# Peptides against a protein of PDB entry 1Y0J, part 18

Target 1, 39 residues: chain A of PDB entry 1Y0J
Amino acid sequence: EARECVNCGATATPLWRRDRTGHYLCNACGLYHKMNGQN

## One batch from the design tools (peptide; made by RFdiffusion4, then SolubleMPNN)

Design b2_p13_6_s1 (from b2_p13_6, 7 letters changed)
Fold by OpenDDE base, seed 4:
Structure b2_p13_6_s1 (fold): chain B 39 residues (1-39), chain A 13 residues (1-13)
Amino acid sequence: as target 1 above (39 residues)
Amino acid sequence: SLEEKRRRREAER
């Protein structure tokens, strides 16, 4: 098993992030989600 | 949107 970004499916990232409900996001998707507050 | 970002990432891989 390997951790995956729930948005783009990436399995590697410099920094794992989490959305408001705890789902894992890669750094890039996590930053986008944080800045925009929604999908 | 995150959906657009997902599609872009997939296209780049």
Scores: peptide ipSAE 0.152, ipTM 0.677, DockQ to the pose 0.268
Fold by OpenDDE base, seed 5:
Formats: sequence, structure tokens, C-alpha cells
Structure b2_p13_6_s1 (fold): chain B 39 residues (1-39), chain A 13 residues (1-13)
Amino acid sequence: as target 1 above (39 residues)
Amino acid sequence: SLEEKRRRREAER
């Protein structure tokens, strides 16, 4: 099985991130989530 | 928004 970004479903990213509750996000979604704190 | 980012990535798949 492969990891997926919980937001966009991407299966590959230069850097895996996690949201404030520990869900995996791709780098792009993770940065946006961190910066704005909302969907 | 994260929703827009999701939509854009989905459109590219």
C-alpha cells in the first residue's frame, strides 16, 4: 500500500507533512494548511 | 483553499 495525502490524494511528494491532528499531507497541501489553518 | 488545491490536483490525475 502507498501513502496518500488526505486532502488531494497525491501519492508522491518531495516532503510528507502532517496536519495538526497527525494526518499525512503532501508538501503543497501541508504548507497551505499550516499557513492558513483552514480548508 | 485546501479544497481548491484538492480540486486542482484531482483535475490533473
Scores: peptide ipSAE 0.129, ipTM 0.671, DockQ to the pose 0.275
Fold by OpenDDE base, seed 3:
Formats: sequence, C-alpha cells, structure tokens
Structure b2_p13_6_s1 (fold): chain B 39 residues (1-39), chain A 13 residues (1-13)
Amino acid sequence: as target 1 above (39 residues)
Amino acid sequence: SLEEKRRRREAER
C-alpha cells in the first residue's frame, strides 16, 4: 500500500506534509491548508 | 480551493 494525500489522493509529491491533526497531505494541498487555515 | 484540487486530481485518474 502506498501513502496518499487525504485531500486529493495523490500518491507522489516532492514533500509530504501533515495537517494540524497529523493527516498526510501532498505538498500542494498542505501549503494551501497552511495558508488558508481550512479545507 | 482544496475542493478544486481534489476534483482536478480525481478527474485525472
């Protein structure tokens, strides 16, 4: 099984990020979440 | 938005 972004389901990213509760996000989704504070 | 990003990725599959 491969890790996937909890938002978009992507399985590949230059950098895995985590949200405030520890869920894995791809770099793009993680940055958006960080900047806007919500999904 | 995150929703737009999700929809785009799902459409690409």
Scores: peptide ipSAE 0.146, ipTM 0.678, DockQ to the pose 0.213
Fold by OpenDDE base, seed 1:
Structure b2_p13_6_s1 (fold): chain B 39 residues (1-39), chain A 13 residues (1-13)
Amino acid sequence: as target 1 above (39 residues)
Amino acid sequence: SLEEKRRRREAER
């Protein structure tokens, strides 16, 4: 029962982020998503 | 890319 990034499945990250619909993303995936507006 | 990040993590499992 551990949180996972919905994109890459990572279970550990310096900072948990969320996409526009509230899904959890690791810091790396979240930043990329935010910068590019897409996966 | 996010796709590359995903593949990388999957390969690590």
Scores: peptide ipSAE 0.102, ipTM 0.648, DockQ to the pose 0.215

Design b2_p13_6_s2 (from b2_p13_6, 9 letters changed)
Fold by OpenDDE base, seed 3:
Structure b2_p13_6_s2 (fold): chain B 39 residues (1-39), chain A 13 residues (1-13)
Amino acid sequence: as target 1 above (39 residues)
Amino acid sequence: SLEEKLEERKLKE
């Protein structure tokens, strides 16, 4: 069971990120959510 | 929301 970004479903990323509630996000989505706030 | 997306993905896994 591979990890996947909860936002886009990507299974590979140069850097896994987590939101304030612990959801795993790929680097791109993590940065997007950080800049745009809650979603 | 991310919470909603997580719940949806968990149903598939």
Scores: peptide ipSAE 0.112, ipTM 0.622, DockQ to the pose 0.701
Fold by OpenDDE base, seed 2:
Structure b2_p13_6_s2 (fold): chain B 39 residues (1-39), chain A 13 residues (1-13)
Amino acid sequence: as target 1 above (39 residues)
Amino acid sequence: SLEEKLEERKLKE
């Protein structure tokens, strides 16, 4: 299977990000959670 | 939460 953003399920993104625990996030979701400090 | 969402996704994969 392909990698998926844990937040939105997207399988493609300009930049894969990871949170503090190592979960994969698409660029948009990674930035959103980083900016808002939400989990 | 991200942790909860991760667990949910892993259950259906």
Scores: peptide ipSAE 0.121, ipTM 0.626, DockQ to the pose 0.717
Fold by OpenDDE base, seed 1:
Parts: C-alpha cells; structure tokens; sequence
Structure b2_p13_6_s2 (fold): chain B 39 residues (1-39), chain A 13 residues (1-13)
C-alpha cells in the first residue's frame, strides 16, 4: 500500500512531513497543523 | 486529532 497523508488522504506530495508521533502528512497538511498547533 | 484520523483510515483500508 502507498503512503497516505493521515489528514487528507493524499498519496503524493512534494515533501512528506511527519508529526511528533511519526504520522505522515503531506506538505500542505503538515504546515497547516504546525501553524495551528493541532494534533 | 491526527491519531483519531489515522485510526479511522486504517479501519477502512
């Protein structure tokens, strides 16, 4: 199975990000959560 | 939370 952003389900992104617990996020969602301090 | 979303997605896959 392909990697998916845990927030939006995207399977492709210019840059994969990871949260503090290791969940994969696409670039956009990673930035969004970082900016808003959400988990 | 992201953890809850991960659990939701895994239940569907």
Amino acid sequence: as target 1 above (39 residues)
Amino acid sequence: SLEEKLEERKLKE
Scores: peptide ipSAE 0.099, ipTM 0.611, DockQ to the pose 0.761
Fold by OpenDDE base, seed 4:
Structure b2_p13_6_s2 (fold): chain B 39 residues (1-39), chain A 13 residues (1-13)
Amino acid sequence: as target 1 above (39 residues)
Amino acid sequence: SLEEKLEERKLKE
């Protein structure tokens, strides 16, 4: 099993991000959540 | 929430 973005399920991204709780997010979702503080 | 999504995905994997 490979790493997946917990939000969209993507398995590949130019930059893996992590939220405040440590969940892995793809670059796009990470930026979105950072800006909106959602989910 | 992201925590809920993580738990759901882990159950399927």
Scores: peptide ipSAE 0.101, ipTM 0.614, DockQ to the pose 0.705

Design b2_p13_6_s3 (from b2_p13_6, 6 letters changed)
Fold by OpenDDE base, seed 1:
Structure b2_p13_6_s3 (fold): chain B 39 residues (1-39), chain A 13 residues (1-13)
Amino acid sequence: as target 1 above (39 residues)
Amino acid sequence: SLEEKLAEREKQK
């Protein structure tokens, strides 16, 4: 199975990010959550 | 939360 962003479900991104507990996020969602402090 | 979204996504598999 392909990796997917836990927030939006995207399977492709120029940069995979991870939250502090290791969940994978696409670049955009990772930046959004980092900036807004959302869990 | 990301935890809840992950759980929901897993539930759909």
Scores: peptide ipSAE 0.114, ipTM 0.629, DockQ to the pose 0.778
Fold by OpenDDE base, seed 2:
Structure b2_p13_6_s3 (fold): chain B 39 residues (1-39), chain A 13 residues (1-13)
Amino acid sequence: as target 1 above (39 residues)
Amino acid sequence: SLEEKLAEREKQK
């Protein structure tokens, strides 16, 4: 079982990010959610 | 929400 971005399902990213509750996000989705305060 | 998306993905497994 490979890690996947909970938002877009991507399994590869230059940088894995995590939200404040521990969800894994790809770099792009992590930045987007952080910048916009969305989840 | 991320919670909803996580739940949806888990349901698919």
Scores: peptide ipSAE 0.121, ipTM 0.630, DockQ to the pose 0.742; fails the geometry check
Fold by OpenDDE base, seed 4:
Structure b2_p13_6_s3 (fold): chain B 39 residues (1-39), chain A 13 residues (1-13)
Amino acid sequence: as target 1 above (39 residues)
Amino acid sequence: SLEEKLAEREKQK
């Protein structure tokens, strides 16, 4: 199946990111969580 | 949390 952002469920993004534990995030969610320290 | 969201999405499949 297609990769999904664990936060918003998006299946397409200009840049896939990964958090500290390896979860895939779209670019926007990855940046947001990094900046806010959210998990 | 992201871990909880991941778990929730997995069980929806």
Scores: peptide ipSAE 0.130, ipTM 0.640, DockQ to the pose 0.753
Fold by OpenDDE base, seed 5:
Structure b2_p13_6_s3 (fold): chain B 39 residues (1-39), chain A 13 residues (1-13)
Amino acid sequence: as target 1 above (39 residues)
Amino acid sequence: SLEEKLAEREKQK
């Protein structure tokens, strides 16, 4: 199984991120959620 | 929420 961003579904990113509970996020979504605390 | 989105994606697999 390929990794995917739980927010947008992207399967490729220059940098994989994770939220506080371990969800994988692409770089863009990770930055967005970190800054806004949403979803 | 990210938790809900994760659950949704898992259901689709």
Scores: peptide ipSAE 0.129, ipTM 0.635, DockQ to the pose 0.731

Design b2_p13_6_s4 (from b2_p13_6, 9 letters changed)
Fold by OpenDDE base, seed 1:
Structure b2_p13_6_s4 (fold): chain B 39 residues (1-39), chain A 13 residues (1-13)
Amino acid sequence: as target 1 above (39 residues)
Amino acid sequence: SLAEREAARRAAA
């Protein structure tokens, strides 16, 4: 089982991020979510 | 929501 971004489903990213409740996000989705509070 | 997406992904696995 591979880790995947809960937003876009990506299984590879330069940097894994997590939201405040621990959901894994790829770098791009994590940054978008942080800046906008949503995605 | 992200939580719902994660739950849906688990259910589909």
Scores: peptide ipSAE 0.068, ipTM 0.560, DockQ to the pose 0.545
Fold by OpenDDE base, seed 2:
Structure b2_p13_6_s4 (fold): chain B 39 residues (1-39), chain A 13 residues (1-13)
Amino acid sequence: as target 1 above (39 residues)
Amino acid sequence: SLAEREAARRAAA
């Protein structure tokens, strides 16, 4: 199984991000999470 | 939450 964003399920992104607890997020979801504190 | 989503994904794998 390939890595996927825990929020939207995307399997590809220009930049993989991680939240403070290590969950992988695509770039878009990571930025959203950063701004709102959650997805 | 993201933690819950990740847990759900693991459960579905």
Scores: peptide ipSAE 0.075, ipTM 0.571, DockQ to the pose 0.680
Fold by OpenDDE base, seed 4:
Structure b2_p13_6_s4 (fold): chain B 39 residues (1-39), chain A 13 residues (1-13)
Amino acid sequence: as target 1 above (39 residues)
Amino acid sequence: SLAEREAARRAAA
């Protein structure tokens, strides 16, 4: 059980991000969330 | 929501 993106389920990413409430997101989903306020 | 998805994944593990 490795870390996974709470949005897409990815287990590998060049950069792990976290949303404002601490959920882990892959780089792509994190950037999308930052730009749009949601995933 | 992200919180709901995370909770669902934990429950399904």
Scores: peptide ipSAE 0.066, ipTM 0.554, DockQ to the pose 0.552
Fold by OpenDDE base, seed 3:
Order: structure tokens, then sequence, then C-alpha cells
Structure b2_p13_6_s4 (fold): chain B 39 residues (1-39), chain A 13 residues (1-13)
């Protein structure tokens, strides 16, 4: 099983991010989450 | 939310 962004399902990203509760996010979704405080 | 999306994906797996 490949790692997936919990928001968009992407399996590849230039930078994996994690939210404050440990969910893996692609770079784009992680930045969106940070800016808006939720996703 | 991210948690809900994650839970939904797990439930469908």
Amino acid sequence: as target 1 above (39 residues)
Amino acid sequence: SLAEREAARRAAA
C-alpha cells in the first residue's frame, strides 16, 4: 500500500506534510489546511 | 474534514 494524502488521495508529492493530529497530506493540501485551519 | 475523509476511505477499503 502506498501513502496517500488524506484529503485528495494523491500518492506522490514533492513534500509530504502532516497535520497536528498526524494525518498525511500532500504539499498542496497541507498548505491549504494551514491557511484555512481546516479541511 | 480530513478526519472524515480518512475514515470514509478506510471504510470503503
Scores: peptide ipSAE 0.073, ipTM 0.565, DockQ to the pose 0.742

Design b2_p13_7_s1 (from b2_p13_7, 9 letters changed)
Fold by OpenDDE base, seed 5:
Structure b2_p13_7_s1 (fold): chain B 39 residues (1-39), chain A 13 residues (1-13)
Amino acid sequence: as target 1 above (39 residues)
Amino acid sequence: EERLRRLREEYLA
């Protein structure tokens, strides 16, 4: 599988997350957007 | 509802 974070392009992460529209985010980007009110 | 949504997290492999 060749999944990648839509924000940073990372292809490896300890935990994949998905935003409200279904886009995949790496753990770091998912948490970052959440903390900044963007998720 | 947006605030409550942010409290929930979806984890995927």
Scores: peptide ipSAE 0.132, ipTM 0.612, DockQ to the pose 0.040; fails the geometry check
Fold by OpenDDE base, seed 1:
Structure b2_p13_7_s1 (fold): chain B 39 residues (1-39), chain A 13 residues (1-13)
Amino acid sequence: as target 1 above (39 residues)
Amino acid sequence: EERLRRLREEYLA
């Protein structure tokens, strides 16, 4: 699958996450956004 | 609701 994190552009991650609008985030960015109230 | 939504988002892709 060709997928990119909408935050950092990473194409590989241990776990893909999604924000509330359905955009894909790598695990790290997803957790970061969640911790900072963006997810 | 919000908490559960966030949890589901962690594993759905």
Scores: peptide ipSAE 0.127, ipTM 0.636, DockQ to the pose 0.040
Fold by OpenDDE base, seed 2:
Structure b2_p13_7_s1 (fold): chain B 39 residues (1-39), chain A 13 residues (1-13)
Amino acid sequence: as target 1 above (39 residues)
Amino acid sequence: EERLRRLREEYLA
């Protein structure tokens, strides 16, 4: 199925993550959000 | 239980 990171638009990642509201993030953006709490 | 749910949601294939 098609999936896209809501932060950077990436369509492929070694690990899909989700933010607190359920939006999909690529691994890199997910880790960044977790660390900083912001985009 | 909420903690575990949140942890699972952080890592999805």
Scores: peptide ipSAE 0.119, ipTM 0.600, DockQ to the pose 0.037
Fold by OpenDDE base, seed 3:
Structure b2_p13_7_s1 (fold): chain B 39 residues (1-39), chain A 13 residues (1-13)
Amino acid sequence: as target 1 above (39 residues)
Amino acid sequence: EERLRRLREEYLA
């Protein structure tokens, strides 16, 4: 079960996030997208 | 609340 962040390709993160359309993001990318109005 | 629902969904894997 190899999951990866759709933004940066990371395969490990303290917390997996999902954007509003269900794509998986690592914690860092998820927060970045949220702060910039992309999530 | 809808806002809280959205926030929780962001953390689901």
Scores: peptide ipSAE 0.127, ipTM 0.612, DockQ to the pose 0.037

Design b2_p13_7_s2 (from b2_p13_7, 9 letters changed)
Fold by OpenDDE base, seed 2:
Structure b2_p13_7_s2 (fold): chain B 39 residues (1-39), chain A 13 residues (1-13)
Amino acid sequence: as target 1 above (39 residues)
Amino acid sequence: EERLEALRKEYLE
């Protein structure tokens, strides 16, 4: 099924990540969130 | 620009 990054809307990524509340993030946004604690 | 850094990390993994 289709998945979308809740931050940038990307539908494809080399690695899907999840934030602390369970939302899906693309790899880039997930790393961004992890490093900065924000979207 | 910090997101660009995240993108760089993605391509350099």
Scores: peptide ipSAE 0.076, ipTM 0.623, DockQ to the pose 0.044
Fold by OpenDDE base, seed 3:
Structure b2_p13_7_s2 (fold): chain B 39 residues (1-39), chain A 13 residues (1-13)
Amino acid sequence: as target 1 above (39 residues)
Amino acid sequence: EERLEALRKEYLE
């Protein structure tokens, strides 16, 4: 597996999240996007 | 963006 966060490029995270279009985000980016609606 | 990078850095530490 070689997954990357589409926002920051991280390849490892405690929890992979996905945005509404299905793109993978690391935990931190996913939470930030959810809380602020942006990167 | 910048805040996001800070969060990533902290979370991955």
Scores: peptide ipSAE 0.090, ipTM 0.623, DockQ to the pose 0.056; fails the geometry check
Fold by OpenDDE base, seed 1:
Structure b2_p13_7_s2 (fold): chain B 39 residues (1-39), chain A 13 residues (1-13)
Amino acid sequence: as target 1 above (39 residues)
Amino acid sequence: EERLEALRKEYLE
């Protein structure tokens, strides 16, 4: 796999998440977005 | 700071 978090560019994470648009986010960024509703 | 909390949650999992 060659995946990157669309928010921070991380290429490794314990859990890949996806935003409403379907783009991949690392776990941390995904949680951040969930908490804030936006970047 | 909230991102730090997100990171914290990541490591608590």
Scores: peptide ipSAE 0.067, ipTM 0.618, DockQ to the pose 0.043
Fold by OpenDDE base, seed 5:
Structure b2_p13_7_s2 (fold): chain B 39 residues (1-39), chain A 13 residues (1-13)
Amino acid sequence: as target 1 above (39 residues)
Amino acid sequence: EERLEALRKEYLE
């Protein structure tokens, strides 16, 4: 199995997050979307 | 810049 951030394509992160539809985001992208109201 | 700011927050956590 392998996981990939749907926003930037990263395959590793200190903390996996998820958007409103359940797609995986790396920690940085998750925080980015949270800040911009896109998650 | 916003994406970079998120990366900075990651390292500060």
Scores: peptide ipSAE 0.079, ipTM 0.633, DockQ to the pose 0.045

Design b2_p13_7_s3 (from b2_p13_7, 9 letters changed)
Fold by OpenDDE base, seed 2:
Structure b2_p13_7_s3 (fold): chain B 39 residues (1-39), chain A 13 residues (1-13)
Amino acid sequence: as target 1 above (39 residues)
Amino acid sequence: AERLERLREEYRA
């Protein structure tokens, strides 16, 4: 099965990120989480 | 699909 962002469901992104607990996030959602603590 | 659904649930908890 294809990877998807656990927040927004995106299946394609310029850069896959992971949060502190290992969840995969698209670039945008990962940056939001990292910088603002928001999804 | 079920795996991803579980991950979404855990992430949003």
Scores: peptide ipSAE 0.295, ipTM 0.768, DockQ to the pose 0.504
Fold by OpenDDE base, seed 5:
Structure b2_p13_7_s3 (fold): chain B 39 residues (1-39), chain A 13 residues (1-13)
Amino acid sequence: as target 1 above (39 residues)
Amino acid sequence: AERLERLREEYRA
């Protein structure tokens, strides 16, 4: 199955990121989570 | 997808 951002559901992104616990996030959500500690 | 749904639930927890 395809990868999906665990926050917004995006299936495509310029850069896949991961949060502190290893969840995959799209670039935008990953940056947001990193900067704010929230989703 | 079941796997992704579990991941979403874990992420929200």
Scores: peptide ipSAE 0.281, ipTM 0.763, DockQ to the pose 0.579
Fold by OpenDDE base, seed 3:
Structure b2_p13_7_s3 (fold): chain B 39 residues (1-39), chain A 13 residues (1-13)
Amino acid sequence: as target 1 above (39 residues)
Amino acid sequence: AERLERLREEYRA
């Protein structure tokens, strides 16, 4: 299976990120999570 | 993608 952002479902991103609990997020969602502590 | 579905549920929890 292809990697997907656990928040928005995106399958492509300039940079895959990971939150503090290990979930994969696209760049945009990862930045949002980092700044706001939620997604 | 049952694995991803579980991950999404865990993320939202």
Scores: peptide ipSAE 0.289, ipTM 0.766, DockQ to the pose 0.465
Fold by OpenDDE base, seed 1:
Structure b2_p13_7_s3 (fold): chain B 39 residues (1-39), chain A 13 residues (1-13)
Amino acid sequence: as target 1 above (39 residues)
Amino acid sequence: AERLERLREEYRA
């Protein structure tokens, strides 16, 4: 099973990130979450 | 797919 961003569903990203709870996020969503504290 | 669906639901909660 391919990895997907738990927020937007992207399956490809320049950099996989994880939030504080361990959920995988694409780079864009991860940065947004980090900046705003939520997605 | 089931695993990811569960994760998405948990993330949105």
Scores: peptide ipSAE 0.302, ipTM 0.770, DockQ to the pose 0.458; fails the geometry check

Design b2_p13_7_s4 (from b2_p13_7, 11 letters changed)
Fold by OpenDDE base, seed 1:
Structure b2_p13_7_s4 (fold): chain B 39 residues (1-39), chain A 13 residues (1-13)
Amino acid sequence: as target 1 above (39 residues)
Amino acid sequence: EERLKRLREEYRK
């Protein structure tokens, strides 16, 4: 089971991020989530 | 894959 961004489904990213609840997000989605508090 | 599918569904909605 390969890791994927829970928001966009990306399986590759220059940097894996995690939200406050531990979900894995690609770099882009992680930044958007962090900045806007939304998916 | 099933785990991620469920997680994605919960996360997006």
Scores: peptide ipSAE 0.244, ipTM 0.748, DockQ to the pose 0.500
Fold by OpenDDE base, seed 3:
Structure b2_p13_7_s4 (fold): chain B 39 residues (1-39), chain A 13 residues (1-13)
Amino acid sequence: as target 1 above (39 residues)
Amino acid sequence: EERLKRLREEYRK
């Protein structure tokens, strides 16, 4: 299955990131969640 | 797809 950001649903990103529990996030959402401590 | 759908719903709570 195609990977998608668990937050915004994006299927393409310059860099895939993962949150503290291993969920895949696009670069933008990954940085946002890291900076704001959001899930 | 269904797995990701469930994951997304749980993540956004």
Scores: peptide ipSAE 0.235, ipTM 0.743, DockQ to the pose 0.402
Fold by OpenDDE base, seed 5:
Structure b2_p13_7_s4 (fold): chain B 39 residues (1-39), chain A 13 residues (1-13)
Amino acid sequence: as target 1 above (39 residues)
Amino acid sequence: EERLKRLREEYRK
């Protein structure tokens, strides 16, 4: 099963990130989540 | 994909 961003569904990203609970996020969504405290 | 589908649904709530 291919990895995908739990927020936007992207399957490719320059950098995979993880949120506080361990969910995988693409770079953009991960940064957004980190900065705003929400997805 | 079903696992990810469930995860997305919970994450977006």
Scores: peptide ipSAE 0.244, ipTM 0.749, DockQ to the pose 0.463
Fold by OpenDDE base, seed 2:
Order: sequence, then structure tokens, then C-alpha cells
Structure b2_p13_7_s4 (fold): chain B 39 residues (1-39), chain A 13 residues (1-13)
Amino acid sequence: as target 1 above (39 residues)
Amino acid sequence: EERLKRLREEYRK
């Protein structure tokens, strides 16, 4: 199994992040989600 | 957006 960003589908990232519900996000999407409160 | 993210989870398979 290959982890992928729940938002953009990226399978590689410098840092995996997680949203409020525990879903994995790539660094970029995770930061966007955190800063804007949504994806 | 959480809604769109969930939608992607459902359809991107």
C-alpha cells in the first residue's frame, strides 16, 4: 500500500501531515488546510 | 475543504 494525500493524491512529500479527522495530507495540502481551516 | 476532500476519497479509487 502506498500512502497518498487525501486532497491532491500525492504519494511523496517532505512531510506527511494529518487533518483534524486524522486523514493524511502532503505537506503542502496540510499547511493549506491548517492555515485556512479547510481543503 | 473537508467536503471536497471526502468526495475525492470516494471517487479517486
Scores: peptide ipSAE 0.204, ipTM 0.739, DockQ to the pose 0.187; fails the geometry check

Design b2_p13_8_s1 (from b2_p13_8, 10 letters changed)
Fold by OpenDDE base, seed 2:
Structure b2_p13_8_s1 (fold): chain B 39 residues (1-39), chain A 13 residues (1-13)
Amino acid sequence: as target 1 above (39 residues)
Amino acid sequence: SLEERERERKLLE
């Protein structure tokens, strides 16, 4: 099973990120959530 | 929220 961003479902990204609870986010979504405080 | 999305995703797998 391929890793996927919990926000957008993307399976490929230049950099995988994780939120405070360990969920994987693609680079774009990770930065978006970090900047906007969304979860 | 990400928690809600993750729960939903797991139900579809």
Scores: peptide ipSAE 0.041, ipTM 0.464, DockQ to the pose 0.641
Fold by OpenDDE base, seed 5:
Structure b2_p13_8_s1 (fold): chain B 39 residues (1-39), chain A 13 residues (1-13)
Amino acid sequence: as target 1 above (39 residues)
Amino acid sequence: SLEERERERKLLE
């Protein structure tokens, strides 16, 4: 199995991020959620 | 929300 973004399902990203609960997000989704305060 | 999406994902694993 491989890591995937919990938001969009992407399996590859130039930079993996994590939300405040530890779930992995691709760079784009991580920035999006950070800026919009979404969870 | 990410929490909700994660719960849904786990149900499919």
Scores: peptide ipSAE 0.041, ipTM 0.467, DockQ to the pose 0.463
Fold by OpenDDE base, seed 1:
Structure b2_p13_8_s1 (fold): chain B 39 residues (1-39), chain A 13 residues (1-13)
Amino acid sequence: as target 1 above (39 residues)
Amino acid sequence: SLEERERERKLLE
C-alpha cells in the first residue's frame, strides 16, 4: 500500500508530516492540526 | 479526531 494522510486520505504531498502519535499527515493537514492543537 | 480517522481508515483497508 501507499502512505496516506490519516486525516484526508491524500497519498501525495510535498512534505509528509507526523503527529505526536506518529501518524502520517500530508503537509496541509499536518499544519492545520499543529496550528489548532487538535487530534 | 485523528485517532478515530485512523481506526476508520484501517477498517477500510
Scores: peptide ipSAE 0.044, ipTM 0.487, DockQ to the pose 0.680
Fold by OpenDDE base, seed 4:
Structure b2_p13_8_s1 (fold): chain B 39 residues (1-39), chain A 13 residues (1-13)
Amino acid sequence: as target 1 above (39 residues)
Amino acid sequence: SLEERERERKLLE
């Protein structure tokens, strides 16, 4: 299967990020979660 | 949380 952002389901992004527990996030969602302290 | 959503996602796959 293809990698997906666990927040929005995107399968492509200019930069893959990961949260503290290792879940993949697209760049946009990763930045959003970082700024808002979400898990 | 992302952890909870990930568990739910895997159950649907």
Scores: peptide ipSAE 0.038, ipTM 0.457, DockQ to the pose 0.471

Design b2_p13_8_s2 (from b2_p13_8 with A3E A5R A10R)
Fold by OpenDDE base, seed 3:
Order: sequence, then C-alpha cells, then structure tokens
Structure b2_p13_8_s2 (fold): chain B 39 residues (1-39), chain A 13 residues (1-13)
Amino acid sequence: as target 1 above (39 residues)
Amino acid sequence: SLEARAAARRAAA
C-alpha cells in the first residue's frame, strides 16, 4: 500500500513529515499543522 | 483551517 497524508490524502510529497503522535503528513500539511496546531 | 485546507486539497484529487 502507498503512504498517504492523514490530512489531505496526498500520496506524493517532496518531504514526508509526521505529527506529534507519528501520523504521516505531506510537507504542506505538516508545515501548516506545525505552525497552527490542530484545526 | 487545517480542515478547510484538507478539503480543498482532497477536492483537487
């Protein structure tokens, strides 16, 4: 199975990130999450 | 918001 961003469902990204609990996020969602927190 | 961003990105798929 392909890895996917838990936020937007993207399966490709220049850089995979992870949230505080280890869920995979694409680069864009990961940066947004980091800067703004949840929601 | 994160949810709004998620919805927009999913809609583009």
Scores: peptide ipSAE 0.122, ipTM 0.702, DockQ to the pose 0.264
Fold by OpenDDE base, seed 1:
Structure b2_p13_8_s2 (fold): chain B 39 residues (1-39), chain A 13 residues (1-13)
Amino acid sequence: as target 1 above (39 residues)
Amino acid sequence: SLEARAAARRAAA
């Protein structure tokens, strides 16, 4: 029932982000995704 | 890649 990053599986992060289709990403993965544009 | 980053993060756990 705990939220997890769809990329790395982390369950804790300073800030939850979401990709363009609404999937949850941890802060680090979300920033990487945003900067580089894809998985 | 994001996949490579994910693998590295999981390996560090």
Scores: peptide ipSAE 0.111, ipTM 0.689, DockQ to the pose 0.253
Fold by OpenDDE base, seed 4:
Order: structure tokens, then C-alpha cells, then sequence
Structure b2_p13_8_s2 (fold): chain B 39 residues (1-39), chain A 13 residues (1-13)
């Protein structure tokens, strides 16, 4: 198995991030989430 | 939006 971004499904990223509840996000989705805080 | 970004990223994969 491989880790996946819970937002976009990416399996590779320069940096794994997590949202406030611990879900894994790729770097790009994590930054977007952090900066905008909205879906 | 984050959902729009998700859709675009999935489509590009």
C-alpha cells in the first residue's frame, strides 16, 4: 500500500502534510488548505 | 476551491 493525499489522491509529494484532524495531504493540497481553510 | 483543486489534480494524473 501507499499513502495517498485525502484530497487529490496523489501518492507522491515533496512533503507530506496533515490537516487539523490528522488526514494526510500532499504538499500542494496542504498549503492550499492551510491558506484558505475552505473546500 | 479545494474541491476544484482536487478535481484538477485527479484529472491531471
Amino acid sequence: as target 1 above (39 residues)
Amino acid sequence: SLEARAAARRAAA
Scores: peptide ipSAE 0.126, ipTM 0.704, DockQ to the pose 0.260
Fold by OpenDDE base, seed 5:
Structure b2_p13_8_s2 (fold): chain B 39 residues (1-39), chain A 13 residues (1-13)
Amino acid sequence: as target 1 above (39 residues)
Amino acid sequence: SLEARAAARRAAA
């Protein structure tokens, strides 16, 4: 099984990030989440 | 929103 972004489903990213509760996000979604703080 | 970003990325796939 492959890791996937819990937001967009991407399975590849330049950098894996995690949200405040530990879920994996791709770099782009992680940055968006960090900057905006909400889904 | 994060969901809007997700939808855009899915649509572009």
Scores: peptide ipSAE 0.117, ipTM 0.694, DockQ to the pose 0.253

